# Ledger of designs, part 33: peptides against a protein of PDB entry 7BDX

Target 1, 212 residues: chain A of PDB entry 7BDX
Amino acid sequence: EMGAAACTLLWGVSSSEEVVKAILGGDKALKFFSITGQTMESFVKSLDGDVQELDSDESQFVFALAGIVTNVAAIACGREFLVNSSRVLLDTILQLLGDLKPGQCTKLKVLMLMSLYNVSINLKGLKYISESPGFIPLLWWLLSDPDAEVCLHVLRLVQSVVLEPEVFSKSASEFRSSLPLQRILAMSKSRNPRLQTAAQELLEDLRTLEHN

## One batch from the design tools (peptide; aimed at target 1 R79 E80 Y117 S160)

Design b2_p14_6_s2 (made by RFdiffusion4, then SolubleMPNN; from b2_p14_6, 5 letters changed)
Fold by OpenDDE base, seed 2:
Structure b2_p14_6_s2 (fold): chain B 212 residues (1-212), chain C 212 residues (1-212), chain A 14 residues (1-14)
Amino acid sequence: as target 1 above (212 residues)
Amino acid sequence: as target 1 above (212 residues)
Amino acid sequence: MYVPRSLTDVPLPP
């Protein structure tokens, strides 16, 4: 209980740029994010098919950790820190997104995807995550999720790749050959307006790239 | 490990007034400080004569909690919050300071005394803690501690009482009858310059009060 | 056409 409460408060205040700078300016940041990755990995491994109670202290704690990572990645210096000094954490997030089954730990997936999206705002971050082994297959695996929120954030991350020529050019062949077009088209017809819009925008961006 | 790390980061950033305001402005503050008190109490009860390893995750976690309370009490709105809405925590701190033996958990004692000192900056806070049952005997119990840092912070808290006529007048008889004058005189001869100065200043303040 | 990227995600605790 207390650990989750403290971590949740830290998550809340990490929405401030000044707090993120304070976290990173200390001598504890490297260790903290290393342990964060290990803790998240341990949690996911403990799920062994039983969806741990979504409201458990452990789940709340891990959600708060993922929230903190996301809020750090929302700041320019935080993105730089993650990409330069905490790559193992980014690798862990990518791995965990692959390890989770469709519909499993939706909230955690959303937070992890938000963190990756924030990292992708920097060209260096986008290059790093997009060059990770199995990245494109991972995106398609995640798009198979029945949760609209998961799919929305996957589409946003895909869009970040598509909109950056320096990144998209490297994976364009794999991307075009494996693109789940029918799935994206289905999402463009979603009743969820955010998902619908994101899918439509991505389809427009893809069409623009085929004509260029 | 992870809980202590997160709590330690929260402690570090709570040195900012804006962070304290953010913590208190949320709907989680009341619960957090309630659980904080319970956690600190549970830790002290677990010590059962064995000094838990000073560097343990549990001790670091509790130190961080005490540090957070201290930093909250360093801010005017934080003092108001503690005195108005988290009195049970203040009661817990006073109780724990009494439960710990001389030389036991020195770092925790120092942090708790710092929190009480910060609370004592407000007249309402000073009134509240000084009117707590057994407060004056507690001060003398704490002055029996062999640790100079503990004694220093006790003397500072005593000085806060002595310098406030509205508070001192209520306890003046008990205070004068039980004052460990020989102990304070011994501290005024300390090789520790901070302790020496604090004891000398208190002795001067006490002399001034006897002549008025 | 330059499509502006969306703002950063800043999730808040529930």
Scores: peptide ipSAE 0.247, ipTM 0.844, DockQ to the pose 0.052
OpenDDE base, seeds 1, 3, 4, 5: peptide ipSAE 0.242, 0.235, 0.230, 0.205; ipTM 0.844, 0.841, 0.843, 0.839; seeds 1, 3, 4, 5 fail the geometry check

Design b2_p14_6_s3 (made by RFdiffusion4, then SolubleMPNN; from b2_p14_6, 6 letters changed)
Fold by OpenDDE base, seed 4:
Structure b2_p14_6_s3 (fold): chain B 212 residues (1-212), chain C 212 residues (1-212), chain A 14 residues (1-14)
Amino acid sequence: as target 1 above (212 residues)
Amino acid sequence: as target 1 above (212 residues)
Amino acid sequence: MYEPRSLTDTPLPP
């Protein structure tokens, strides 16, 4: 309980750039983000055995950790820190997104995807995550999720790749050959306006790239 | 480990007034400080059974909690919050300071005393803690600690009482009758310059009050 | 002109 409460408060205040700078300016940042990855991994591994209620203190704690990572990645120096000094955490997030089943831990998936999206705003960050083994298959795996919010944040991450020519050119062949076009087209007709818009925009961006 | 790391980061960033405002502006503040008191109490109670190493994750966690309370009390709105909305926490801190033996958990004592000192900067806070049952005996109990830093922060808290006529007048009889004058005089000759100065200043303040 | 993507996600606790 107390750990979850403290971590949730830290998550809330981490929306401030100055707080992120304070977190990173301390000598404890590296250790914190290392333990964060391990804790998130332990949580995901524990799901196969115990029906962890989504509202458990443990779930809330891990959500707060993922939220903190996301808010750190929202700041330029935070992105730089993660990509330069906490790559293992990024690797862990990518792995955990692959390990989670469709419909499993939706909130955690969304937060992890938000963190990756924020990292992807930096070209170096986008390069790092997109060059991770199995990145393109992972995106399509995640896009199979029944949750509209998971799919939305996957589409946003896909769009980050498509909008960066230097990154997209490296993956263009694999991307084109494996693109779940029917799934994206179905999302472009979603009742969820945000998902609908994101799918439409991605389809437009893809059409623009086919004409070039 | 992770809880202690998160709480320690929260402690570090809580030195900012804006972070304190963010902590208190959330709907979670009351719950957090309630659990804080319970966690600190559980830790102190556990010391009688297990030789908790001072460097344990649990110790670090509780130190961070006490540090957060101290930093909250450093801000005017934080003092107001503690005195108006988290009195049980203040009562717990006072109780725990009484429960700890001389030389036991020095760092925790210092942080708790710092929190009470910060609260005492507000007249309402000073009134509240000084009107707590056994407050004067507690100060003298704490002043028996062999640790110079504990004694320093006790003297600072005593000085807060002495410097506030409205509060001092209520306790003046008990204060004068129970004052450990020989102990304070011994501290005024300490090799620790900070302790020496604090004891000298208190003796001067007491002399000034005897002449009025 | 590639508009640098400046929008970040800043999720808050519920």
Scores: peptide ipSAE 0.198, ipTM 0.843, DockQ to the pose 0.045
OpenDDE base, seeds 1, 2, 3, 5: peptide ipSAE 0.192, 0.187, 0.192, 0.190; ipTM 0.844, 0.843, 0.842, 0.842; seed 1 fails the geometry check

Design b2_p14_6_s4 (made by RFdiffusion4, then SolubleMPNN; from b2_p14_6, 6 letters changed)
Fold by OpenDDE base, seed 5:
Structure b2_p14_6_s4 (fold): chain B 212 residues (1-212), chain C 212 residues (1-212), chain A 14 residues (1-14)
Amino acid sequence: as target 1 above (212 residues)
Amino acid sequence: as target 1 above (212 residues)
Amino acid sequence: SYVPRSRTDVPLPK
């Protein structure tokens, strides 16, 4: 219980840029993010089924950890830190997103996808994650999720790739050949307005790239 | 391990007034400080002897918790919060200081004494702790500690009582009758300059009160 | 283009 409460408070205060700078300016940051990755990995590996008790102290603990990573990645110096000094954590997030089934750990997936999206704001971060083995197949795997919020954050990540010519050019052939176009078209008709908009924008971006 | 790392980071960032305000402005603060007291109490009760592994993850966890309380008490709104809404935590700190033997958990004692000193900066806080059952005997118990830093913080707390007429008047008879004068005189000759100064100042304050 | 950053400070709704 106490660990979850402390991490939850740390998550809340990490919404401040100054707090992120304070976390990263200390000698504890590297160890913290190393243990964070291990803790998240251990949690996901301990999931014996498709049903998660969302209200467990353990779940709340790992949600807070993922939230902290997201808030760190929301800041320029935090992105630089993650990409330079905590690549193993980024690799872990990518791996865990692949290990989770559609509909499994939805809240955790959303937080991890938000962290990767924040990392993708930096070209160095986007290059790193997009050059990771199996990144494109992973996007399509995640897009098969029944949860609209998961799919929304996947589409945002896909859009970050599509809108960066230096990244997209390297993967354009694989991207075009594997694109789940019917799935994205279905999302463009979603009753969820945020998902609908994100899918429509991505389809427009893709059409623009086919004409160039 | 992860809980200790998270609490250590929270401790570090809680040195900022803005972070303390953010902690207290949330709906999690009451629960956090309630669990903090319980966690510290559980830790002290689990101590099977005079030897503590200072480097244990559990020890580091409770040190971080005590450090957070100290940093909260360092801020005016934090003192108000503790005195109004977390009195049980103050009672716990007083109790734990009594339960610990001389030389036991020195670092934890120092942090707890620092938190009480910070609380004593506010008259409402000083009144609350000084009116606690056994407070004066507790001060003398703590002054028997072989550690100079523990004794320093005890003398600072004693000075806070002595310098507040509204508090001292209520306990002056008990204070005068129980004062370990020989111990304080010995501290005024300490090779530790901070302890020496604190003991000398307190002896001067006491002499001034005898002439009034 | 202004790329919106994603921040979180509270647990996602149950």
Scores: peptide ipSAE 0.035, ipTM 0.827, DockQ to the pose 0.090
OpenDDE base, seeds 1, 2, 3, 4: peptide ipSAE 0.030, 0.017, 0.021, 0.025; ipTM 0.819, 0.806, 0.806, 0.820; seeds 1, 3 fail the geometry check

Design b2_p14_7 (made by RFdiffusion4)
Pose (drawn by RFdiffusion4):
Order: structure tokens, then sequence, then C-alpha cells
Structure b2_p14_7 (pose): chain A 212 residues (1-212), chain B 210 residues (1-210), chain P 14 residues (1-14)
């Protein structure tokens, strides 16, 4: 209970750039981010499906962990630190997104997809994520999730890699072969404006790159 | 005059999340949200045989109080603090909406309905508002108001209550059937564009979940 | 807030 309360407080204060700089400056953050991935992996493996039932100081603990990772990656030196020091944590995030079934732990998936988008803002972070093993199959599969907030963060991540045609050129062929053009087109007609324009903007960029 | 000027200044700065977080600790020593409800209750009671005066120092004081409550509830930890600590203030707001006759204190009713909408964004806040005494009769009473802006914010709150699970097993199935569907339909053909669109949106949501 | 933003806000709330 005490462990989760401290992680929740750290999640709250981690929204500040001054606090994020202080976390990376203290010589204990490396251990914190290594054991964070282990705790997130342990939490996911412990779930035999079901849902989560807002596990008392268990789910709030991993949500605080993913929330901290997201708030750290939101700061320039935070996403820089993560791609240099905590590349294993990025591997764990990409692994846990594929390991989590559609509809299972939706809040955890959005927090993780938000952190991957933030890390992709760093040039090396974009290279590391896009060059990870089944990255493209993972993207199209996360789009098969019924939750609209998960689909929105997948489209935002896809738009981020698509916005760097140099990195996008390495993962060619499968981007044209396997892309769920029909699902992205359906998302460009959603009554939710943020999801609708995200898919509309991604479709504009996808059609423009195939011709230009 | 001095009290209203300081409250208006606080309403201006309360649009910042940093300021809202700073306000939530101050409620301990000086019961800011506890005495806010008393001041708002005292103001409406003082309008015995009369309606709003406006441009007054007293009118802008309570507008600033309701505006601050709204700007606090607009921040995630603000609406979380209100539903945990300031449930009496939420009671007062819901009570004063029913106590205010139609056409009386229109600006105050809109600001109060905006704060309730914001608190309803929080899961517990939604339960607390929808399970409050006389809540459905209050929605009907507020929709009988001639002012379009008040009707718009009632429809926005009703839309917020209609969306999300609320157990869904006839707990929310009866809430939808008990609404003034005729008045919502009349407001769907309204000459006020903002009101017409809110009633149209709500009607779509009522039909979608039927 | 739209219906989607509302649902997202509630989803992300502590």
Amino acid sequence: as target 1 above (212 residues)
Amino acid sequence: EMGAAACTLLWGVSSSEEVVKAILGGDKALKFFSITGQTMESFVKSLDGDVQELDSDESQFVFALAGIVTNVAAIACGREFLVNSSRVLLDTILQLLGDLKPGQCTKLKVLMLMSLYNVSINLKGLKYISESPGFIPLLWWLLSDPDAEVCLHVLRLVQSVVLEPEVFSKSASEFRSSLPLQRILAMSKSRNPRLQTAAQELLEDLRTLE
Amino acid sequence: LSAGELAAARLLDP
C-alpha cells in the first residue's frame, strides 16, 4: 500500500519538467527504470485474462509506473535518457502491448502507447521503436482493438513514424502490403472528432507518400 | 466591493491547473469550499421577492464563486477533490438550482450547471449527482426555463449522465425513459443553433442507447 | 467535450 502511494505521488509530480530533470539527475533512476519494466511484465503475466477489477494498490501501482514513464518521456531529456539508458524498458513496453489482448487493460495500453509516441519524438527513439521486431504487425493488430482511445494513440504513433520518410523507407513493402486501409478509412468517418481527424490526417499522409 | 474584486481575480487565475492544485490545500485552514456554498446559499435566500440585479458588487461575488468552483472541477484532481471533500458544496449547488425559479439568476444557474457537468466527468462525481434527491425532477424543472443557455447546459449534463455504463441493466435504461423527450424534441427544432445542436446530439444518444 | 473526450477523461482519471 505504501509502495503504491509513493509511486502515485511521483506520477503526480512527474508532470513537471523540473521534477523530471531532478529524477534523471539523481543516481538511482537507472535502477528505478530497470525494475519498472520487471514490475510491469510481472503484472501483465499475472493476469489470466478477466479484466483488472481496479486491483487495490496493484493496478494503481503499475498505472503509476506507466504514468511516470509517459511523463518522463514527455520531456526532451527524459526521452533522451530512456533511449540511452532504459532500452530494456522500451523492449518491455513493446512486448507487453502485443501480449495484452484487445479490451484487456485498456488504460495500461494507452499509457504505454502514449510513452512510445513521446519517445519517438527523439530521433534515436524513433529509430529504436520502428526497428523493433514485429513492430508493423503490432501496429495493425493494436488497431483491431475496439476501444477508440487505443486506436487514436496507435494512429498518432503511426503518423509519427510516417512523418519521417527516411525511417519509414526502411520498413517499406509491409507498410503497403499489411496496412489496415479499411479500418483507418472507417476511423476517418467516426463521430469522435479527435479520432476522425487523426485517421483523416494519416490517410492524407499515406496517400501522398505513395505518389510523391 | 473588495470581496468581489478579490474573488474575480481568483476566478481569472483559476483557469490554470497550477493555481487549481494550489487552491485544494488552502481549503483545510480556511474552509474555502465550505464557506463558498454558504455564501451562494445566502445570496439566493436574499433574493426573496425579487430577481437578479446584475452589475452589482454582490452579483459578481457569487458569479466569481460559481466560476471558481467550475474552473476547479475542470481539472482532474479538482473534481476529484470536490467529490471527496466538498460533497456539501455539491449538495448546495444542486439545492440552489431547484430553489431558483425560472428566469431568476440565469447567469448563476448556467455557471452552476457547468460545474456539475465538470464534476460528472469524475466517476464518483457522476454517481453523486445522478443519485442526489429529486435529480430527475430537477432536470425537468430546469428544462422548463425560458433561457436557452440554461436549457443547453441542462441538456449537456443530461448527455453526460446518459453516456457511460451506470450499471446499464435498467439502472440507466429507466433514466432515459424518464426524461422529457417532448421538450428535448421541441429544443431539437429550436431557432437557437447551439441549443438545437445539443438537443439533436442528446436525441441521437438517446436513440443510440435504446 | 465530445463523447470520446469525455470517455477518455474518465478512463484516465485516477

Design b2_p14_7_s1 (made by RFdiffusion4, then SolubleMPNN; from b2_p14_7, 5 letters changed)
Fold by OpenDDE base, seed 4:
Structure b2_p14_7_s1 (fold): chain B 212 residues (1-212), chain C 212 residues (1-212), chain A 14 residues (1-14)
Amino acid sequence: as target 1 above (212 residues)
Amino acid sequence: as target 1 above (212 residues)
Amino acid sequence: MSAGEIREARLLAP
């Protein structure tokens, strides 16, 4: 209980850039983010494949941790920190996203995807995560999720890749050969306006790249 | 481990007024401080009388909690919050200070005393804590501690009482009749310059009050 | 090409 409460407050205040700077300016940041990755991994590994996100202190704690990572990644110095000093955490997040089944831990997936997206705002971050082994298959695995919010954040991350020629060029062949085009087309017809828009934009971006 | 790390970071960033405002501005503050008191109490109750402050995650966690309370109390809105909305926490801190033996949990005592001192900066806070049952005996109990830092913070709190006529007048008789004058005189000769100064100042303040 | 404003996500605790 107390851990979840403390971490939830830390998450809330981490929405401020100055708080993120304060978190990173201390000597505790490295340890914190290391343990964060381990804790998130332990949580995911403890989930039986059929266990839905239980409203538990443990779940709330892990959500708060993922939220903190997202907020840190939202800031330039935070992205730099994560990409330079907390790569293991990024690797862990990528791994966990692969380990989770479709529909499993939806809230956590969303937060993790948001963190990766924020990291991808930095070219160095985008390079790092996109060069992760199995990154493209992971995107498609995640895009198979029934949750519209998960799919939305996957599409945003895919768009970040597609919009960066330096990154996209390295994976363009694999990307084109494995692209779940029918799935993205289906999303472009979604009743969820955010998902619909994201899918439409991505399809337009992809068409533009085919003509260039 | 993770809880201690998260709480330690929250403690660190709570040194900022803006962070304290953010903590208090959310809907989680009440719950957090309620659980804080319970957690601190549980920790103290779990200590066998002979167990020194172990360098443990649990200890670090509780220290961080006490540190957060101290930092919240350092700010005007934080003092107002504690005195208006978290009186149970203040009562818990007072109780825990009474339950701890001399030399036991020195670091925690110091932090708790600092929090009470910060609360005492506000007249409403000072009134509240000084009107707590057994407050004067508690001060003398704490002043018997062999730790100079504990004694220093007790003297500071005593000084806050003595310097506020509205508060001191209510307890003046009990205060004068139970004052450990010889102990304070001994502290005025301490090799610790902070303790020495605080004891000397208090003795001067007391003499001034006897002449008025 | 409208440079899609890469929106940084900052989250409050739910």
Scores: peptide ipSAE 0.078, ipTM 0.840, DockQ to the pose 0.069
OpenDDE base, seeds 1, 2, 3, 5: peptide ipSAE 0.072, 0.070, 0.060, 0.055; ipTM 0.841, 0.840, 0.839, 0.834; seeds 3, 5 fail the geometry check

Design b2_p14_7_s2 (made by RFdiffusion4, then SolubleMPNN; from b2_p14_7, 6 letters changed)
Fold by OpenDDE base, seed 1:
Structure b2_p14_7_s2 (fold): chain B 212 residues (1-212), chain C 212 residues (1-212), chain A 14 residues (1-14)
Amino acid sequence: as target 1 above (212 residues)
Amino acid sequence: as target 1 above (212 residues)
Amino acid sequence: MSAGEIREERLLSP
């Protein structure tokens, strides 16, 4: 309980850029983010049997950790820190997104995807995550999720790849050959307006790239 | 481990007034400070047999909690919050300071005393803690500690009582009758310059009150 | 969205 409460407060205050800078300026930052990955991984591995109640203190703790990572990745110095000094955490997030089944741990998936999206704002971060083994298959695996919010954040991450010519050119062949076009087209007709917009924008961006 | 790391980061950033305001402005603040008291109490109760290594993750976690309380009490709105909404935590800190033996948990005692000193900056806080049952005996119990830093922070808290006429007048009879004058005089000759100064100033303040 | 429209996301605790 206490750990979850403390981590939840840390998540809340980490929405401030100055707080993120203070976290990263401390000598404890490296250790914290190292253990964060391990903790998130341990939590996901513990799910393999019991429908852990999403409202557990452990779940809340891990959600807060993922929220902190997202907030750190939301600022330039945080992205630089993650990409330079916490690559293991990024690798762990990518791994966990792959290990989770469609419909499993939706809230955690959303938070992890949001963190990766923020990392992708940095070209160095985008390069790093997009060059991860199986990144394109991972995106399509995640896009099979029944949850509209998961799919939304996957589409946003896909858009980050598509909009960066230097990154997209490296994976363009694999991307084009494996693109779940029918799935994205279906999302462009979603009743969820955010998902609909994201799918429509991505389809427009893809069409622009086919003509260039 | 992860809880201690998260709480340590929260402690570090709580040195900022804006972070304290952000913590207190959230709906989780009441729960956090409620559990904080319970956690600190549980830790102290667990000490009754094993020399718990001061460097344990649990110790670090509790130190960080005490540090957060100190930083919250360092600002006016934090003092107001503690005195109005977290009295149980203040009662717990007073209790734990009484339950600990001389020389036991020095670092935690110092942090708890620092938090009480900060609370005592507020007249409402000073009134509350000084009217706690056994407060004057507690001060003398703590002043028997062999640790100069514990004694220093006790003297500072005693000074807060002595310098407030409204508070001092209520306990003046008990205070005068039980004052460990020889102990304070010995501290005024300490090789620790901070302890020496605090004892000397307190003795001067006491002399001023005897002549008025 | 242009690369300049990539928005940073900050999360408050629920």
Scores: peptide ipSAE 0.038, ipTM 0.827, DockQ to the pose 0.074
OpenDDE base, seeds 2, 3, 4, 5: peptide ipSAE 0.034, 0.037, 0.034, 0.034; ipTM 0.825, 0.826, 0.826, 0.819; seed 3 fails the geometry check

Design b2_p14_7_s3 (made by RFdiffusion4, then SolubleMPNN; from b2_p14_7, 5 letters changed)
Fold by OpenDDE base, seed 5:
Structure b2_p14_7_s3 (fold): chain B 212 residues (1-212), chain C 212 residues (1-212), chain A 14 residues (1-14)
Amino acid sequence: as target 1 above (212 residues)
Amino acid sequence: as target 1 above (212 residues)
Amino acid sequence: LSAGEIREARLLSR
């Protein structure tokens, strides 16, 4: 209870850039993000089966942690901190996204994907994430999720790779050979307007790259 | 571990007035401060004997909570919130200060006394605390502490009562009849400069009130 | 009501 309440308040105030700077300026930031990764990993490992009590104190605690990471990654100095000093946390997020089944922990997946997207705004962050072992297969695994919000945030992350020539050139052959084109085409016909638009934009970006 | 880390970060950022306003502007503030009181009470009740592991995660967690309350009480809107909406927390702090033995949980006592002092800056807060049952006996109980920092913060709180005619007039007879004058005189000879000064100032204030 | 505002940094479309 109290841990979840404190972490939720910290999440709420972490929407401020000045609060993120204050968190990172402290001597405890490294330890906090190390324990964050461990806590998230422990939570995911404790998930027995498909039934998650979304309203549990533990779930709220982990959501708040993922929210804090997302808000830190939204700030330039936060991205630099994560990529320079908390790579283990990024590796943990990538691993946990692979460990979760389609439809499992949807809200947590969305927050983790949003954090990775925010990190990917920095070229150094995008390089780090995209050079992670199994990154492209992970994107396709995540794109198999039945949840429209998960798929939306995956498509945004895919677009970040496609729009960066320095990153895309390194994996272009693997990307093209494994691209779940039928899945993306299905999403371009989604009734969800945000998902539909994101899938259409990605398809346009991919077509442009085939003609160059 | 993680709860203590999150709460410690929240404590660190709560030094900002804008962060305190953000905490109080949220829908979760009431619940947070309710659970804070319960958590502090549970911790004090779990203290078996005189040996406190000051470096335990639980101790650090409770210190962070007390630190947050202190920082909230340092801000005008925070004082108003505590006195209007979290009176149970103030009552809990007063109770816990009575339940702790001399020399026990010194750092926690200091933080709790600092929070009460900050609340006492507001006349409404001072009235509320000073009208609490057993408040004057509690001050003398706390002044028996061997720790100079505890005694310093008690003297500051006593001074807040003495300097407010509207409060002091209601309890002047009890205050004068129970005043541990020899203890305060001993503190005025302390080798601790801060304690020495605070005791001297209080003795001067008391002398001024006897002549009026 | 999601407790924390999640800041998304926008990819500045070059």
Scores: peptide ipSAE 0.034, ipTM 0.824, DockQ to the pose 0.067
OpenDDE base, seeds 1, 2, 3, 4: peptide ipSAE 0.032, 0.030, 0.034, 0.032; ipTM 0.822, 0.820, 0.822, 0.821; seed 1 fails the geometry check

Design b2_p14_7_s4 (made by RFdiffusion4, then SolubleMPNN; from b2_p14_7, 7 letters changed)
Fold by OpenDDE base, seed 3:
Order: structure tokens, then sequence, then C-alpha cells
Structure b2_p14_7_s4 (fold): chain B 212 residues (1-212), chain C 212 residues (1-212), chain A 14 residues (1-14)
């Protein structure tokens, strides 16, 4: 309980850039982000047993942790810190996104995907995650999720890859061979306007790349 | 572990007035401060059994909680919040200070005393704590501590009482009858310059009150 | 979506 309350407050105040800088300027940041990955992993592993209520203190705690990571990754110095000093956390997030089945832990998936998207704003971050083993299969696995918000944040991450020639060129062959075009086309016709727009934009970006 | 890390970061950033305002502006503040008291109480009760290592994650967690309370009490809106909406926490701090023996949990005592001193800056806060049952005996119990920092922060709290005529007048008889004058005189001769100064100032304030 | 706005997604804790 107390941990969830403290982490929730920390998440709330981490929306400020100055608070993120203060977190990162301290000597305890490394330990915090190291334990964050372990805690998130322990939570996901516990789901295979008892269905932890989505509203549990443990769920709230892990959501707050993922939210803090997202807010840190939202700013330039936070991205630099994560990519330089907390790569294991990024690896853990990628692993957990792979371990979760479609429809499982949707809220956590969204938060983790938002964190990865923010990391992808940094070219070093985008390179790091895109060069991770199984990254492209992971994107398609996540895009198979029935949840529109999960799919939206996957499409945004895919767009970050597609829009960066230096990254896309390295994976272009695998990307083209495995692209779930029918799934993206289906999303471009979704009733969710955010998902629809993201899928349309990605399809336009892909068309532009096929003609260049 | 994760809770201690999160609380430590929250403690660090709570040194900012704007962060304290952000904490208090949220709907989760009440729950946080309610659980804080319970957690601190549980820790103190656990000390009667196994000597928890002062360097344990649990100790670090409780120190961070006490630090957060201190930082919240440092600002005007934080004092107002604690005195109006978290009185049970103040009662818990007073109780815990009474339950701890001389030399026991010195660091926690200092943090709790600092929080009470900050609360005492508000006249409502000073009234609330000074009107608590056994407050004057508690001050003398705490002043019996062999630790110079504990004694320093007790003397500062005593000074807050002495300097406020509206508060002091209500307890002046009990204060005069129970005042450990020899202990304060001994502190005025201490090698610790902060303790020495605080004891000297209090003795001067008391002399001024005897002549008025 | 124009490439220029670094849409830093800051999540306010609900």
Amino acid sequence: as target 1 above (212 residues)
Amino acid sequence: as target 1 above (212 residues)
Amino acid sequence: MSAGEIREERLLSL
C-alpha cells in the first residue's frame, strides 16, 4: 500500500521537467530504475498464477512505475539517461511486452509502449530498441492485440522506425517481409479516430518509402 | 526495496515548494499521509523485536516518509494541510516520539521532531501539538535523550512554545513545575555549538518570561 | 503528423 501511494505521487510530480531533472540529478536514480525493471517483471510473472485484480495496490504500483519511466523518457535528459545508464530497464520493457498475451495487462502495455515511444524520440534510443533481438516480431505480436490503445501506441512506435531512414534501412527487408498490411489496413478503417489516423499516416509513410 | 527507492526520490523532490503544492493538489494526498502514519508506527513496533538494521530498506523507507512530512510541513500550505486534514499523522508522530526510548531510533526522532517544529510555525499547528495529552512530559522525556541532535530539535520545539504567549500561558504552570532546568543548563555548556546556542537562547527566553 | 513537434507524452497520474 505505502509503496503504491508514494510511487503514485512520484508519478504525478514527474510530469514536470524540473522534477525529472531533480530525480536524475540525484545519486539514487540508477538504483531506482534498476529495481523498477525487476518489480515490473515480478508483477508480470505473478499474472500467470492468480489474476491479480487490475485495481490492486500492486497493479497501481507497477502502473505508477511505468508512468514514471514514461515521464522520464519524455524529456531529452531523461532519454539520454535511460539509453546510457538504464538499458536493462529498456530490455525488461521489451521482454515484458513480448511475454504478455493479446488482451493481457492492456494498461501496462500502453504505458510501456508510451515509454518506448518517448525513448524512440532520441535517435540513440530508437537505434537501441530497434536493434534489440526480435523487435520487429514483437511489434507485430503487439499489433495483434484486440485493444485499440495498445495498437495505437504500437503504430506510433512503428512510425518512429519508418520515419528514421538510418534505422529503417537496417530492418527494411524484415519489415517488408513481415508487415501485417491487412491488420494496418483494418485499423485505418477503425471507428477509433486516433487509431484510424495513426494507421492512415503509417500507410502514407510506407507508400512514400516504396516510391523512394 | 522499490518502495524505499520511490519514497527516497519523492523525499528529494519534496524539498521544492512547487512539488509539495503538486502533492497536496492531488486527490491521493490524504491516503498517502494516512498510510504514512501507519507505516511509521509499524516500523517502531517492529523494533521491540528484532533490531532492524538502521541501514535496512525499511529504515530508509520510514526515514524518507518522515522527510516528506518534514518538507510538507516546511511550507505554509503544507502546514495547513497537515493540521486540517492529517491530524492523525501528527498524533502518531507524538505517540512514536513517546514510545521510543532514549538513544532508540535517533535519526527517526530527529526527522519527526523537525516535522513537529515545522508544524509549530503555524499557530494552529503549535496549538494542536501543545494541547496534545502529555505534550510537556513528552518534551522532557525527549530532552533526556543522550543524542545532541535530538536534544537540539527538542529545544527548538520548546522555544516555539515559550515564544508564543497564547500557547505558553495555557501550560505555564506545568512548564515551570516540570522544567528540567539543570538539563538545559548542562546543554548550554555543551561542546556542540548548535545545542549550546539553542539552550542559551531558551534560557534567555525563559528569563524574559519570568520578569514579565 | 509533422515531424517537428516532439510530442513529449507526459502522463499525469490519474
Scores: peptide ipSAE 0.039, ipTM 0.826, DockQ to the pose 0.073
OpenDDE base, seeds 1, 2, 4, 5: peptide ipSAE 0.036, 0.034, 0.035, 0.032; ipTM 0.826, 0.824, 0.825, 0.816; seed 5 fails the geometry check

